Peptides against a protein of PDB entry 4JHK. Designs and how they scored, part 47

Target 1, 212 residues: chain A of PDB entry 4JHK
Amino acid sequence: EDYKIQSFDLETQKLLKTALKDPGSVDLEKVSSVIVDQSLKDQVFSREAGRICYTIVQAEAKQTNGSVFRRNLLNRLQQEFKAREETRKRSTQEWVCLVSFICNIFDYLKVNNMPMVALVHPVYDCLFRLAQSDALKNEEEVDCLVLQLHRIGDQLEKMNVQLMDELFNLLRDGFLLQEDLSSMGRLLLLEILEFRAGGWKLSDTAQKYYYS

## One batch from the design tools (peptide; aimed at target 1 V111 N112)

Design b2_p23_3_s2 (made by RFdiffusion4, then SolubleMPNN; from b2_p23_3, 11 letters changed)
Fold by OpenDDE base, seed 4:
Structure b2_p23_3_s2 (fold): chain B 212 residues (1-212), chain A 23 residues (1-23)
Amino acid sequence: as target 1 above (212 residues)
Amino acid sequence: SILDELQQAYLEHQAREPVYGTL
């Protein structure tokens, strides 16, 4: 399978390709580091990174029954998560990339075909942060919020429906009460509210309304 | 656009098996 890693230099590309095929032959800490670093800069890659990470995890598990890569990856994610407020203050783009990456890891990196429980609260914390008034006024943050909920909302709800209810209370309030929402922002909040209300599906009517 | 991304995300989501469906 092809992976979109052309944004890396050739040496790093080789490193990643080797990690995907023979993880035991490379420094998996270094591999995790470069993946996280790039994911914090490129939201598009962040999505690809989830798939890459899953493949490396599976390859390592099959090769050595090891979990060095996953451990290093999660440790780095935890570090970035802890510093999320500083990241947000420094760069909205890096912040939404961080959220996207954590969500993508949650989406792709399953353990025994189950979401990683350890990521549930970090993901919700990120989404709750995006749902605050100071974040809802920022288009990049709203885009990130609704996109992640589209991708992993149903999975998150299964992990903790109470938190999802609380989150969507904030989104409803944002939709109804936030004065500095853009028209697009309000539309997106409405869409995601309707999406969840429909069981994380959109009716044909809704699909036509939003996307046709 | 974001709407395009959402539409794609939606379609991808619908095409995927439920996470807990195989549990």
Scores: peptide ipSAE 0.362, ipTM 0.789, DockQ to the pose 0.358
OpenDDE base, seeds 1, 2, 3, 5: peptide ipSAE 0.341, 0.354, 0.354, 0.377; ipTM 0.780, 0.776, 0.783, 0.805; seed 5 fails the geometry check

Design b2_p23_3_s3 (made by RFdiffusion4, then SolubleMPNN; from b2_p23_3, 12 letters changed)
Fold by OpenDDE base, seed 3:
Structure b2_p23_3_s3 (fold): chain B 212 residues (1-212), chain A 23 residues (1-23)
Amino acid sequence: as target 1 above (212 residues)
Amino acid sequence: SILDELQKAYEEHQSREPVESFL
């Protein structure tokens, strides 16, 4: 299976490829650090990162019945999560990358084919932060919020429908009442409201309206 | 509005110590 790791230098690509196939032969703490660092810089990579992480976790489990990589990964994620407000203050770009990465880890890093329960509230916390008025006025944050809800909203709702209801109440009020939304931001909020109302699916008409 | 109420609730939540664990 091919992984999209061309954004790394050749040496790092080699390291990652080795980790994917023979995790016991590399420093898995270093591997996790490299993946997290790149995910904080490249939001597009974050989705691939989730898949890569899952593969490494499975490979290590199969090879040594170990969990060194997962432990290091989650420890780093927790550190970044705890510092999320400082990150947001420093760089909106890094903040949305962090959210994207956490969401993609939630999406891909399943245990026994189930989402990690421990990630549910952290993910919601990130999404709720993006749904606050000071974030909704920033189109970059709205883009991130809507993208993640498209990707994992249905899964998150299954984990906690009450939190999802609360989140979407915020989004509804933002759409209706917030004055400093961009035109695109308001459009995206309307779309995601409709998306959930439609069972986390878009009609053909809606698809053309919002994304054509 | 609900947004205002939730904003206040969020601010209150943020003032609390983190209780989430990833491990």
Scores: peptide ipSAE 0.025, ipTM 0.393, DockQ to the pose 0.027
OpenDDE base, seeds 1, 2, 4, 5: peptide ipSAE 0.021, 0.021, 0.011, 0.023; ipTM 0.557, 0.530, 0.388, 0.388; seed 1 fails the geometry check

Design b2_p23_3_s4 (made by RFdiffusion4, then SolubleMPNN; from b2_p23_3, 13 letters changed)
Fold by OpenDDE base, seed 2:
Structure b2_p23_3_s4 (fold): chain B 212 residues (1-212), chain A 23 residues (1-23)
Amino acid sequence: as target 1 above (212 residues)
Amino acid sequence: SILDELKKEYEEYLSREPVESYL
């Protein structure tokens, strides 16, 4: 199985590969720290980090019946989530990486092939923050919001349709009423509105319009 | 299962302090 860890140096890549296959032979606290740190700096990695984390959790459970990695991961995640407003203030890039990371964890950490209920509200909290007017005017935040909704919107809706309706009310209002959106931001909002309206799928016409 | 344990663990962490709602 291929994991996108090319952004790390060779030594760290080796550490991660070992954690994926033989978690009992590495410092899983260090591994969790490395993954979270990189996820906050690299959106491409943060988008896949959930899959990596899930694999390590499963590997550790199978090998040693341990949960060291999971405990450290969740502790760090909780810390970062609590500090999300300060993170956003400090760095939009780190903020959108955090959102991407938590959404990816939601996508991959499934129980009985269903999303983890405990992650539903944290994910929505992040998406609602991105849907506020002060965030919608930032193209980077809009891009993140739309990307996550493309990836996990259908799953989130199944978990709580009322929150999804409320979220999309904000997106509709942003598209229609907010004046300081970038052209791309407005286009992205329109696209995601149509995406949901189409049952979280793109029609052939929409596909050509937005991506051809 | 490990996934059930993870869910329980995360729910415990979330319950420690109220999370800010943007609703």
Scores: peptide ipSAE 0.020, ipTM 0.469, DockQ to the pose 0.024
OpenDDE base, seeds 1, 3, 4, 5: peptide ipSAE 0.015, 0.009, 0.009, 0.008; ipTM 0.372, 0.422, 0.426, 0.436

Design b2_p23_4 (made by RFdiffusion4)
Pose (drawn by RFdiffusion4):
Structure b2_p23_4 (pose): chain A 212 residues (1-212), chain P 23 residues (1-23)
Amino acid sequence: as target 1 above (212 residues)
Amino acid sequence: DTELEELIEEDIATFEEAARAAD
């Protein structure tokens, strides 16, 4: 019900609500464009845009059996994904938004009730980038890393365990060996090591130790 | 990059086939 589009221009809110009911009546290319655009600019929307994207994807399949919106969205995201390093240099905020959005799409947009394999390697590409020492020194990026691991970390491991394993080696390495990793960065990494070792769940005791 | 484009198109095709089968 709540797609979290309050950050949008009033005219665009109408455009988006219209696409949910009658996709054929609207420019789905423009619709996907305004969603990707806003997703890179607003954090709340970047971690929630998957709901509205899914609703529109299903509406098009139902109404016209088409997947034009899905296509425009995936291709536009692919372009942002390809330019990820440049975007990271320009704005850490935009980069964490891109990762949150891509990971939200991996979570919501399914293909025949299965995850899109097309996003498996790209998501690992993003999380490996966050696990690097130049990214871990920024609590903003560590926060982004662990948000995705909480949300889709389990699904991702099923698609590819080898990558999740090597990724968590970088997490242990940064935890033990890196010195400019902050206190908050240490708490976040320790919690995610326990989270994964526990089968992608938070124990009651860890809940008490780590979170208010 | 080409492989990723092909996977994206494959996923879309699979979604479209599933939508036709549901109908």

Design b2_p23_4_s1 (made by RFdiffusion4, then SolubleMPNN; from b2_p23_4, 9 letters changed)
Fold by OpenDDE base, seed 5:
Structure b2_p23_4_s1 (fold): chain B 212 residues (1-212), chain A 23 residues (1-23)
Amino acid sequence: as target 1 above (212 residues)
Amino acid sequence: DEELEEKIEEDLEAFEKAALAEK
């Protein structure tokens, strides 16, 4: 497989490539740090980062039956998660990148082909934060929220349908009651509401509103 | 917000557990 790491300098690319194939030969803490740092800058990379992380985890497991990388990765995520409100205050862009990355880690970093249960509440916590009124007025945050729900909403619902119901209650309220939503934000909320209502598929109604 | 902090701490514990979990 080809991994999209062209955004890194050549030395870092080499580091990442080595980590992907021979994780025991590199500083996996450094690797995790580099991946997280870049993911916090580039939301597009976040998804690729999830895939990369999964591959490194698998490679290390196979090579040494170790979990040094995953431990370091999740420890860093823990730190970033703890500081998420400060991050949001400082930079909406970094905040949505953080959420995106956490969600992608949830999506890719599975154990026994199942999502990590331990990440469920942290992920929901991020999504609930995005569903607050002060976040819904920001199109960038709405974009992030809707994107993550498109990616992992069905998985999250399977893990905890009650939380998903609560989340979507907030989204419906935002759609119906919040005055300072952007036009696109409102459309995105409508789309995601219909998306879930249709069993996490795009409905004809949603398609009409979203793409017309 | 004490309630929020408590929730965050719980979530951090979850992260810790996840970090220590092995395949």
Scores: peptide ipSAE 0.096, ipTM 0.706, DockQ to the pose 0.098
OpenDDE base, seeds 1, 2, 3, 4: peptide ipSAE 0.036, 0.045, 0.038, 0.045; ipTM 0.663, 0.676, 0.651, 0.674; seed 1 fails the geometry check

Design b2_p23_4_s2 (made by RFdiffusion4, then SolubleMPNN; from b2_p23_4, 12 letters changed)
Fold by OpenDDE base, seed 2:
Structure b2_p23_4_s2 (fold): chain B 212 residues (1-212), chain A 23 residues (1-23)
Amino acid sequence: as target 1 above (212 residues)
Amino acid sequence: DEELEKLIEQDLEEFEKAVLEKK
């Protein structure tokens, strides 16, 4: 299976490839650190990172019944989450990368094809933060919010419909009442409102855009 | 794999608690 790791240097690529196939032969703490660091810099990579992480978790479990990678990954994720407000203050880009990473971990790190229950509230917390007025005025944050809802909204709703209703109340209010939204931000909010109303189903064109 | 699921959930317990405490 191919993984998008071309952004790393050759040595790191080799490390990651080895971790995917033979996790017991590499420093999985280092591997987790590399993946998290890159995910915090590149939102696009965060999507692939989720898939990579899942594969490594499964490989280690199968090979050694170990959980070194998962433990280190989740510990780092917890640290970053706890510092999320500081991160947002420092860099919007890093903040949206963090949100993207958390959401993609939720999306890909499944057990028995089920999402991790423990990530539900953290994910919603991030999305609610993006849905606040001070965040909605920033197009980059709106982009992130809408992207995540497109990718995992249906799954999140299944886990907690009440939180999803509350979240979309905020988005509706933002769309209708907030004056300092960008034109694109307003369009994105409208689109996501319609997306949920349509049962989280994408058109063929939208499917290509978000998932190809 | 219920065992793996349990381990994952345990690893995130403090994570979830932090979110709930802020509410």
Scores: peptide ipSAE 0.043, ipTM 0.650, DockQ to the pose 0.066
OpenDDE base, seeds 1, 3, 4, 5: peptide ipSAE 0.043, 0.036, 0.034, 0.030; ipTM 0.654, 0.648, 0.644, 0.619

Design b2_p23_4_s3 (made by RFdiffusion4, then SolubleMPNN; from b2_p23_4, 12 letters changed)
Fold by OpenDDE base, seed 2:
Structure b2_p23_4_s3 (fold): chain B 212 residues (1-212), chain A 23 residues (1-23)
Amino acid sequence: as target 1 above (212 residues)
Amino acid sequence: DELLQQLIDQDLQEFEEAALKAK
């Protein structure tokens, strides 16, 4: 499998490649730290990071029956999550990267082909935060919110439909009632409302309309 | 693997608790 790690220096790339194939031979705490750090800087990488993390988790489990990487990863993730409001105040970009990373971990780090139940509430918390009025007025946050819902909305709903209903009530109200939404933000909210209403699927016509 | 799930859940306990409190 190919992993998109070209954004790292050669030494780090080597470290990651080794972790993917022979996790027992590297410092998995360092590996987890590197992945999280980059994910907090690059939202695009955060998507790939989920896949990478899952692979390392599986490799370590298979090789040593260990879980050092997962523990370190989740510990770091928890630290970042706890500081999420501070992060948001400091940098919207870092905040949306954090949300993206958490969502991608939820998406990829499956256990017995199922999402980790313990991540459900944290993920929803992030999405609810993005759905607040002060966040909806920021297009970057709306972009993040809508992107995550496109990626994992159906999975999240299966885990807790009540929270999803509540979340989309906020999005509907934002779309209808909030005055300081950007034009694009409003369009994105409409699109995601329709996306869920259509069973988390977009018709070809709708896709062309919104993404032309 | 129930044991694995338990270990994962344990690792995420503080994570979930923080989310619940913030809500």
Scores: peptide ipSAE 0.217, ipTM 0.831, DockQ to the pose 0.086
OpenDDE base, seeds 1, 3, 4, 5: peptide ipSAE 0.029, 0.052, 0.184, 0.087; ipTM 0.651, 0.659, 0.806, 0.732

Design b2_p23_4_s4 (made by RFdiffusion4, then SolubleMPNN; from b2_p23_4, 10 letters changed)
Fold by OpenDDE base, seed 3:
Structure b2_p23_4_s4 (fold): chain B 212 residues (1-212), chain A 23 residues (1-23)
Amino acid sequence: as target 1 above (212 residues)
Amino acid sequence: DEELEKLIEEDLKEFEEAVLKEK
């Protein structure tokens, strides 16, 4: 299986490849740090990061019955989550990368093919933050919100439909009532409202855009 | 695997605490 890690230098690529195949032979704390750091600066990579993380978790479990990587990964993620408001104030780009990464971890780190229950509320919390008026006026945050809902909205709804209803109430109100939305932001909100109303089903074109 | 899920939940306890604290 191929992984998109070309954004790293060759030495780091080697480290990651080794972690994927023989996790016991590398410093898994370092590996987790590298993945998180890159995910916080590259939203595109965050998608791939989820898949990479899942593979490493499975490889370590099989090889040593260990969970060093997962523990370090999740601990770092929790630290970043707790500091999310500070991150948002410092850099919108880092904030949306953080949200993207958390959502992708939710999407890929399955337990018995099911989402981690403990991530449900944290994910919703991030999405609710993006749905606040001060965030909806920022197109970059709207882009992030809509992207995550396209990717994991159906899964999140299955975990908690009440929270999803509340979230979409905010999005509807933003679309209808908020005056300082960008034109694109308004269009994206309308699209996601219709997307959910349609049962979270994408057209072939949209499917390629959001899941490729 | 309930044991695995439990371990993961423990690893993620700070997430839930942070969410609850802000409400």
Scores: peptide ipSAE 0.111, ipTM 0.741, DockQ to the pose 0.084
OpenDDE base, seeds 1, 2, 4, 5: peptide ipSAE 0.097, 0.076, 0.032, 0.031; ipTM 0.738, 0.713, 0.589, 0.622

Design b2_p23_5 (made by RFdiffusion4)
Pose (drawn by RFdiffusion4):
Structure b2_p23_5 (pose): chain A 212 residues (1-212), chain P 23 residues (1-23)
Amino acid sequence: as target 1 above (212 residues)
Amino acid sequence: DSTNFDELEELIEEDIELFEESN
């Protein structure tokens, strides 16, 4: 029900609500463009845009059996994904929004009730980038890293365990060895190590230790 | 282990075709 589009221009809100009901009546290329655009600019929308993208993808399949929107969205995201390092230099805020959005799409947009394999390596590419020492020194990026691991970390490991294992080695390494990792960064990494070791769930006691 | 962009384009096409066939 709530796609979290309050950040949008009033005209665009109409465009988006229209695409949900009658995709064939709207420019799906323009629609996918305004969604990707906004997703890089607003944090709340980047971690929620997957709902509205899924609803539109299903609406098109139902109405016209087409997947044009899905296509335009994936190709535009691929382009942003390819330019991820440049975007990170320009704005950490945009980069963490891109990661949140890509990961939200991996969570919501399924293909025959299965995850899109096309996004497995790209998501690991993003999370490995967050696990680097130059990224871990920024609590903003550590926050982004652990958000994705909480949300799709389990699904990702099923698709590829080798990568999740090597990724968590970098987490342990940064935890023990890195000195400019902050107190909050340390709390976030420790919680995610326990989270994964516990089978991607938060124990009652960890809930008490880490969170208000 | 990193993303190959040609393979990524192919996988996107395959996912889309699979999605269309499943509906």

Design b2_p23_5_s1 (made by RFdiffusion4, then SolubleMPNN; from b2_p23_5, 11 letters changed)
Fold by OpenDDE base, seed 3:
Structure b2_p23_5_s1 (fold): chain B 212 residues (1-212), chain A 23 residues (1-23)
Amino acid sequence: as target 1 above (212 residues)
Amino acid sequence: MATNWEELEELIEKDLAEFQAST
């Protein structure tokens, strides 16, 4: 299987490839740290990171029935999540990368083909933060919010419809009442409101944009 | 809505245990 890891140096690429094939032969704590660090810098990589993480988790489980990688990964996620407000203050880019990464981990790290329940509230917490007035005025944060909802909104709703209703109440209020939204931000909010109202169904064109 | 960190830690451990049992 081909993984998009070209952004790493050759040595790190080798490390990741080895982790994918023979996780017992590498330092899985280091591997997890490398993946998280890169995901915090590159939002595009975040989606691929989820797939890579899932593969490593499965490989380790099959090889040793271990979960060292997943444990280290989730521990690092906890640390970053806890510091999310400080991250947001320091760098909007790192903040939206963090949100993207958490959402993609939610999407890919499944147990019995179901999302981890433990990640539901953290994901919603991130999305609710993006739905606050001070975040909605920032186009970069709105873009992140809408992108994640397109990718995992249907899954999140299945996990907790009440939280999704509350979230979309905030988005509706932002669209209708907030005066300092950018034109693009307003369009994105309208689109996501309509997307959910339509049962989370995308057109073929939209499918390519959000999932390719 | 605010995430309770202590609760989150417990939930993560629970999910990890369930995952291990299913693999």
Scores: peptide ipSAE 0.033, ipTM 0.681, DockQ to the pose 0.757
OpenDDE base, seeds 1, 2, 4, 5: peptide ipSAE 0.029, 0.026, 0.030, 0.026; ipTM 0.666, 0.573, 0.673, 0.582; seed 5 fails the geometry check

Design b2_p23_5_s2 (made by RFdiffusion4, then SolubleMPNN; from b2_p23_5, 10 letters changed)
Fold by OpenDDE base, seed 1:
Structure b2_p23_5_s2 (fold): chain B 212 residues (1-212), chain A 23 residues (1-23)
Amino acid sequence: as target 1 above (212 residues)
Amino acid sequence: MSTDWEELEKLIDEDIKAFVEST
């Protein structure tokens, strides 16, 4: 498989490639840190990062029956999550990258084809933060929220329908009652409301927008 | 709503263990 790691320097690329094939020969804590750092800068990379992480986890399990990488990755995510409000204050871009990365890790690091239960609440916490009125007025945050719900909303609902209902109550209220939404933000909220109502099935237009 | 990371860590350990055993 080809992995999109061109944004890294050659030495780091080599490190990542080695981790993918021979994880026992590299510092997996360093590898996890590098992946997280880059994911906080590039939202597009965050999805690729999820795939990379999955591959490294599988490789380590097969080679040494170990879980050092996964543990370090999740520990770093915990640290970033704890500092999420500070991150949001410092940079909206880094904040939405963090959310995107956590959601992608949720999507890719499955156990027996099921999402990790441990990541359900952290993901919902991020989405609920994006659903607050101060975030809904920011198109970048709305875009992130809607994108993640398109990608993993059906999975999240299966894990906890009550939280999903609460989340969508906020989104509905935002759509109907919040005055300082952008036109695009309002359209995105309407679209995601309809998306869930339709059973989390993508329209052709939505598929092109979110997955092209 | 806030995540309790102490409880979360326990769940993470369980999930990691389950993952390793399933591979």
Scores: peptide ipSAE 0.031, ipTM 0.679, DockQ to the pose 0.720
OpenDDE base, seeds 2, 3, 4, 5: peptide ipSAE 0.029, 0.028, 0.027, 0.030; ipTM 0.578, 0.644, 0.640, 0.674

Design b2_p23_5_s4 (made by RFdiffusion4, then SolubleMPNN; from b2_p23_5, 9 letters changed)
Fold by OpenDDE base, seed 3:
Structure b2_p23_5_s4 (fold): chain B 212 residues (1-212), chain A 23 residues (1-23)
Amino acid sequence: as target 1 above (212 residues)
Amino acid sequence: MSTNWEELEKLIEEDLEAFKKST
């Protein structure tokens, strides 16, 4: 399989490729750190990061029955999540990258083909933060919110429909009542409201946009 | 909705253990 890691320097690419094939031969803490760091800078990469992480986890489990990579990855994720408000204050871009990353980890890092239950509330917490008035006025945050809901909204709802109802109440209120939304932001909110109402089903065009 | 981090840490450990058993 091909992984989209061209954003890294050649030496780091080699490190990642080695981790994918022979995780026991590399420093998996370093590998996890590199992946997280890049995910916090590149929202597009965060999607690929989820797939890469899953592959490394599986490779390590198969090779040594170990979980060094997964542990380091999740520990780092916890640290970043805990500091999310400070991150948001410092850089909106890093904040939305963090949200994207945690959502993609939720999407890819499954246990028995099910999402990790422990990640449900952290994901919702991030989405609820994006649904607050101070975030909805920022198109970058709205873009992130809507993108994640398109990608994992149906899964999240299956995990906790009550939280999803609460989240969408906020989004509806934002759409209807908040005055300082951008035109695009308002359109995106309307679209996601209708998307859920339609059972989280995408058109062929939308499918390509959100999942490729 | 407010996330309790201490509880989440426990849940994450539980999921990690479950993950080990499933792999």
Scores: peptide ipSAE 0.039, ipTM 0.685, DockQ to the pose 0.723
OpenDDE base, seeds 1, 2, 4, 5: peptide ipSAE 0.028, 0.027, 0.026, 0.028; ipTM 0.636, 0.572, 0.571, 0.654; seeds 2, 4 fail the geometry check

Design b2_p23_6 (made by RFdiffusion4)
Pose (drawn by RFdiffusion4):
Structure b2_p23_6 (pose): chain A 212 residues (1-212), chain P 23 residues (1-23)
Amino acid sequence: as target 1 above (212 residues)
Amino acid sequence: SEPSWADLVEQQKNELEAEAAAS
């Protein structure tokens, strides 16, 4: 019900609501463009845009059996994904928004009730980038890292365990060895190590220790 | 040239439907 589009221009809100019901009536290329554009600019929307993208993808399949919107969306995201390092230099805020959005798409947009394998390596590419020492010194990026691991970390490991293992080595390494990792960064990494070791669930006691 | 993400998703969909039809 709530796609979280309050950040949008009033005209665009109408465009988006229209695409949900009658995709054939709207420019799906323009629609995908305004969604990707806004997703890089607003944090709340970047972690929620998957809902509205899925609803539109399903609406097109139902109405016209087409997947044009899905296509435009994936190709535009692939372009942003390819330019991820440049975007990170320009704005950490945009970068973490891109990661949140890509991971939200991996979570919501399924292909025959299965995850899109096309996004497995790209998501690991993003999370490995966050696990680097130059990224871990920024609580903003650590926050982004652990948000994705909480939400899709379990699904991702099923698709590829080797990568999740090597990724968590970098997490332990940064935890023990890195000195400019902050107190909050340490709390976040420790919680995610316990989270994964516990089978991707938060224990009652960890809930008490880490969170208000 | 490597396929795009959209191409990969289309290939995945077709492969899963072909497997379901065979079953």

Design b2_p23_6_s1 (made by RFdiffusion4, then SolubleMPNN; from b2_p23_6, 13 letters changed)
Fold by OpenDDE base, seed 5:
Structure b2_p23_6_s1 (fold): chain B 212 residues (1-212), chain A 23 residues (1-23)
Amino acid sequence: as target 1 above (212 residues)
Amino acid sequence: AAPTWAELADAQEAELERKAAEE
């Protein structure tokens, strides 16, 4: 399988490649740290990182029936989550990368092929934060919010429909009432409202309107 | 102390494995 790890130096690439095939032979704490560090500064990598993490978890499970990598990964993510407000204050880019990565881990890192229950509330907390007025005025945060809902909204709703309803109430209010939303921000919010209303699927008409 | 994300994930895995073994 091909993994996009060209952004790392050669030594780190070797480390990651080995982790993907023989996780027991590498320092999985270091591997997790490297992946998190890169994901926090490169949102494009976050999606790939989810796939990489899944592969490492599966490889370790088959090799030793262990969960060392997942444990280290989740511990680091939980630390970053705890400091999320400071991260947002320091850098919007880092903040949206953090949210993106947590959402991607939720998407890819299943527990025996089931969603990781531990991440449900943390993910919603991130999305609710992005849905606040001070965040909705920032297109970068709106982009992140809408992107994550496109990716994992249906899964999240299955885990807790009440929270999803509350979240979308905030989004609807933001769409209708927030004065400092950009035109693109309003468009994105409208699109995601319709996306959910359509069962997390865009109609042909909607696709033409928003993406033509 | 509240369980960590990692601990919760491990617990979820253990529970699923137990259920699978009973089937």
Scores: peptide ipSAE 0.659, ipTM 0.906, DockQ to the pose 0.893
OpenDDE base, seeds 1, 2, 3, 4: peptide ipSAE 0.657, 0.658, 0.658, 0.657; ipTM 0.907, 0.908, 0.907, 0.905

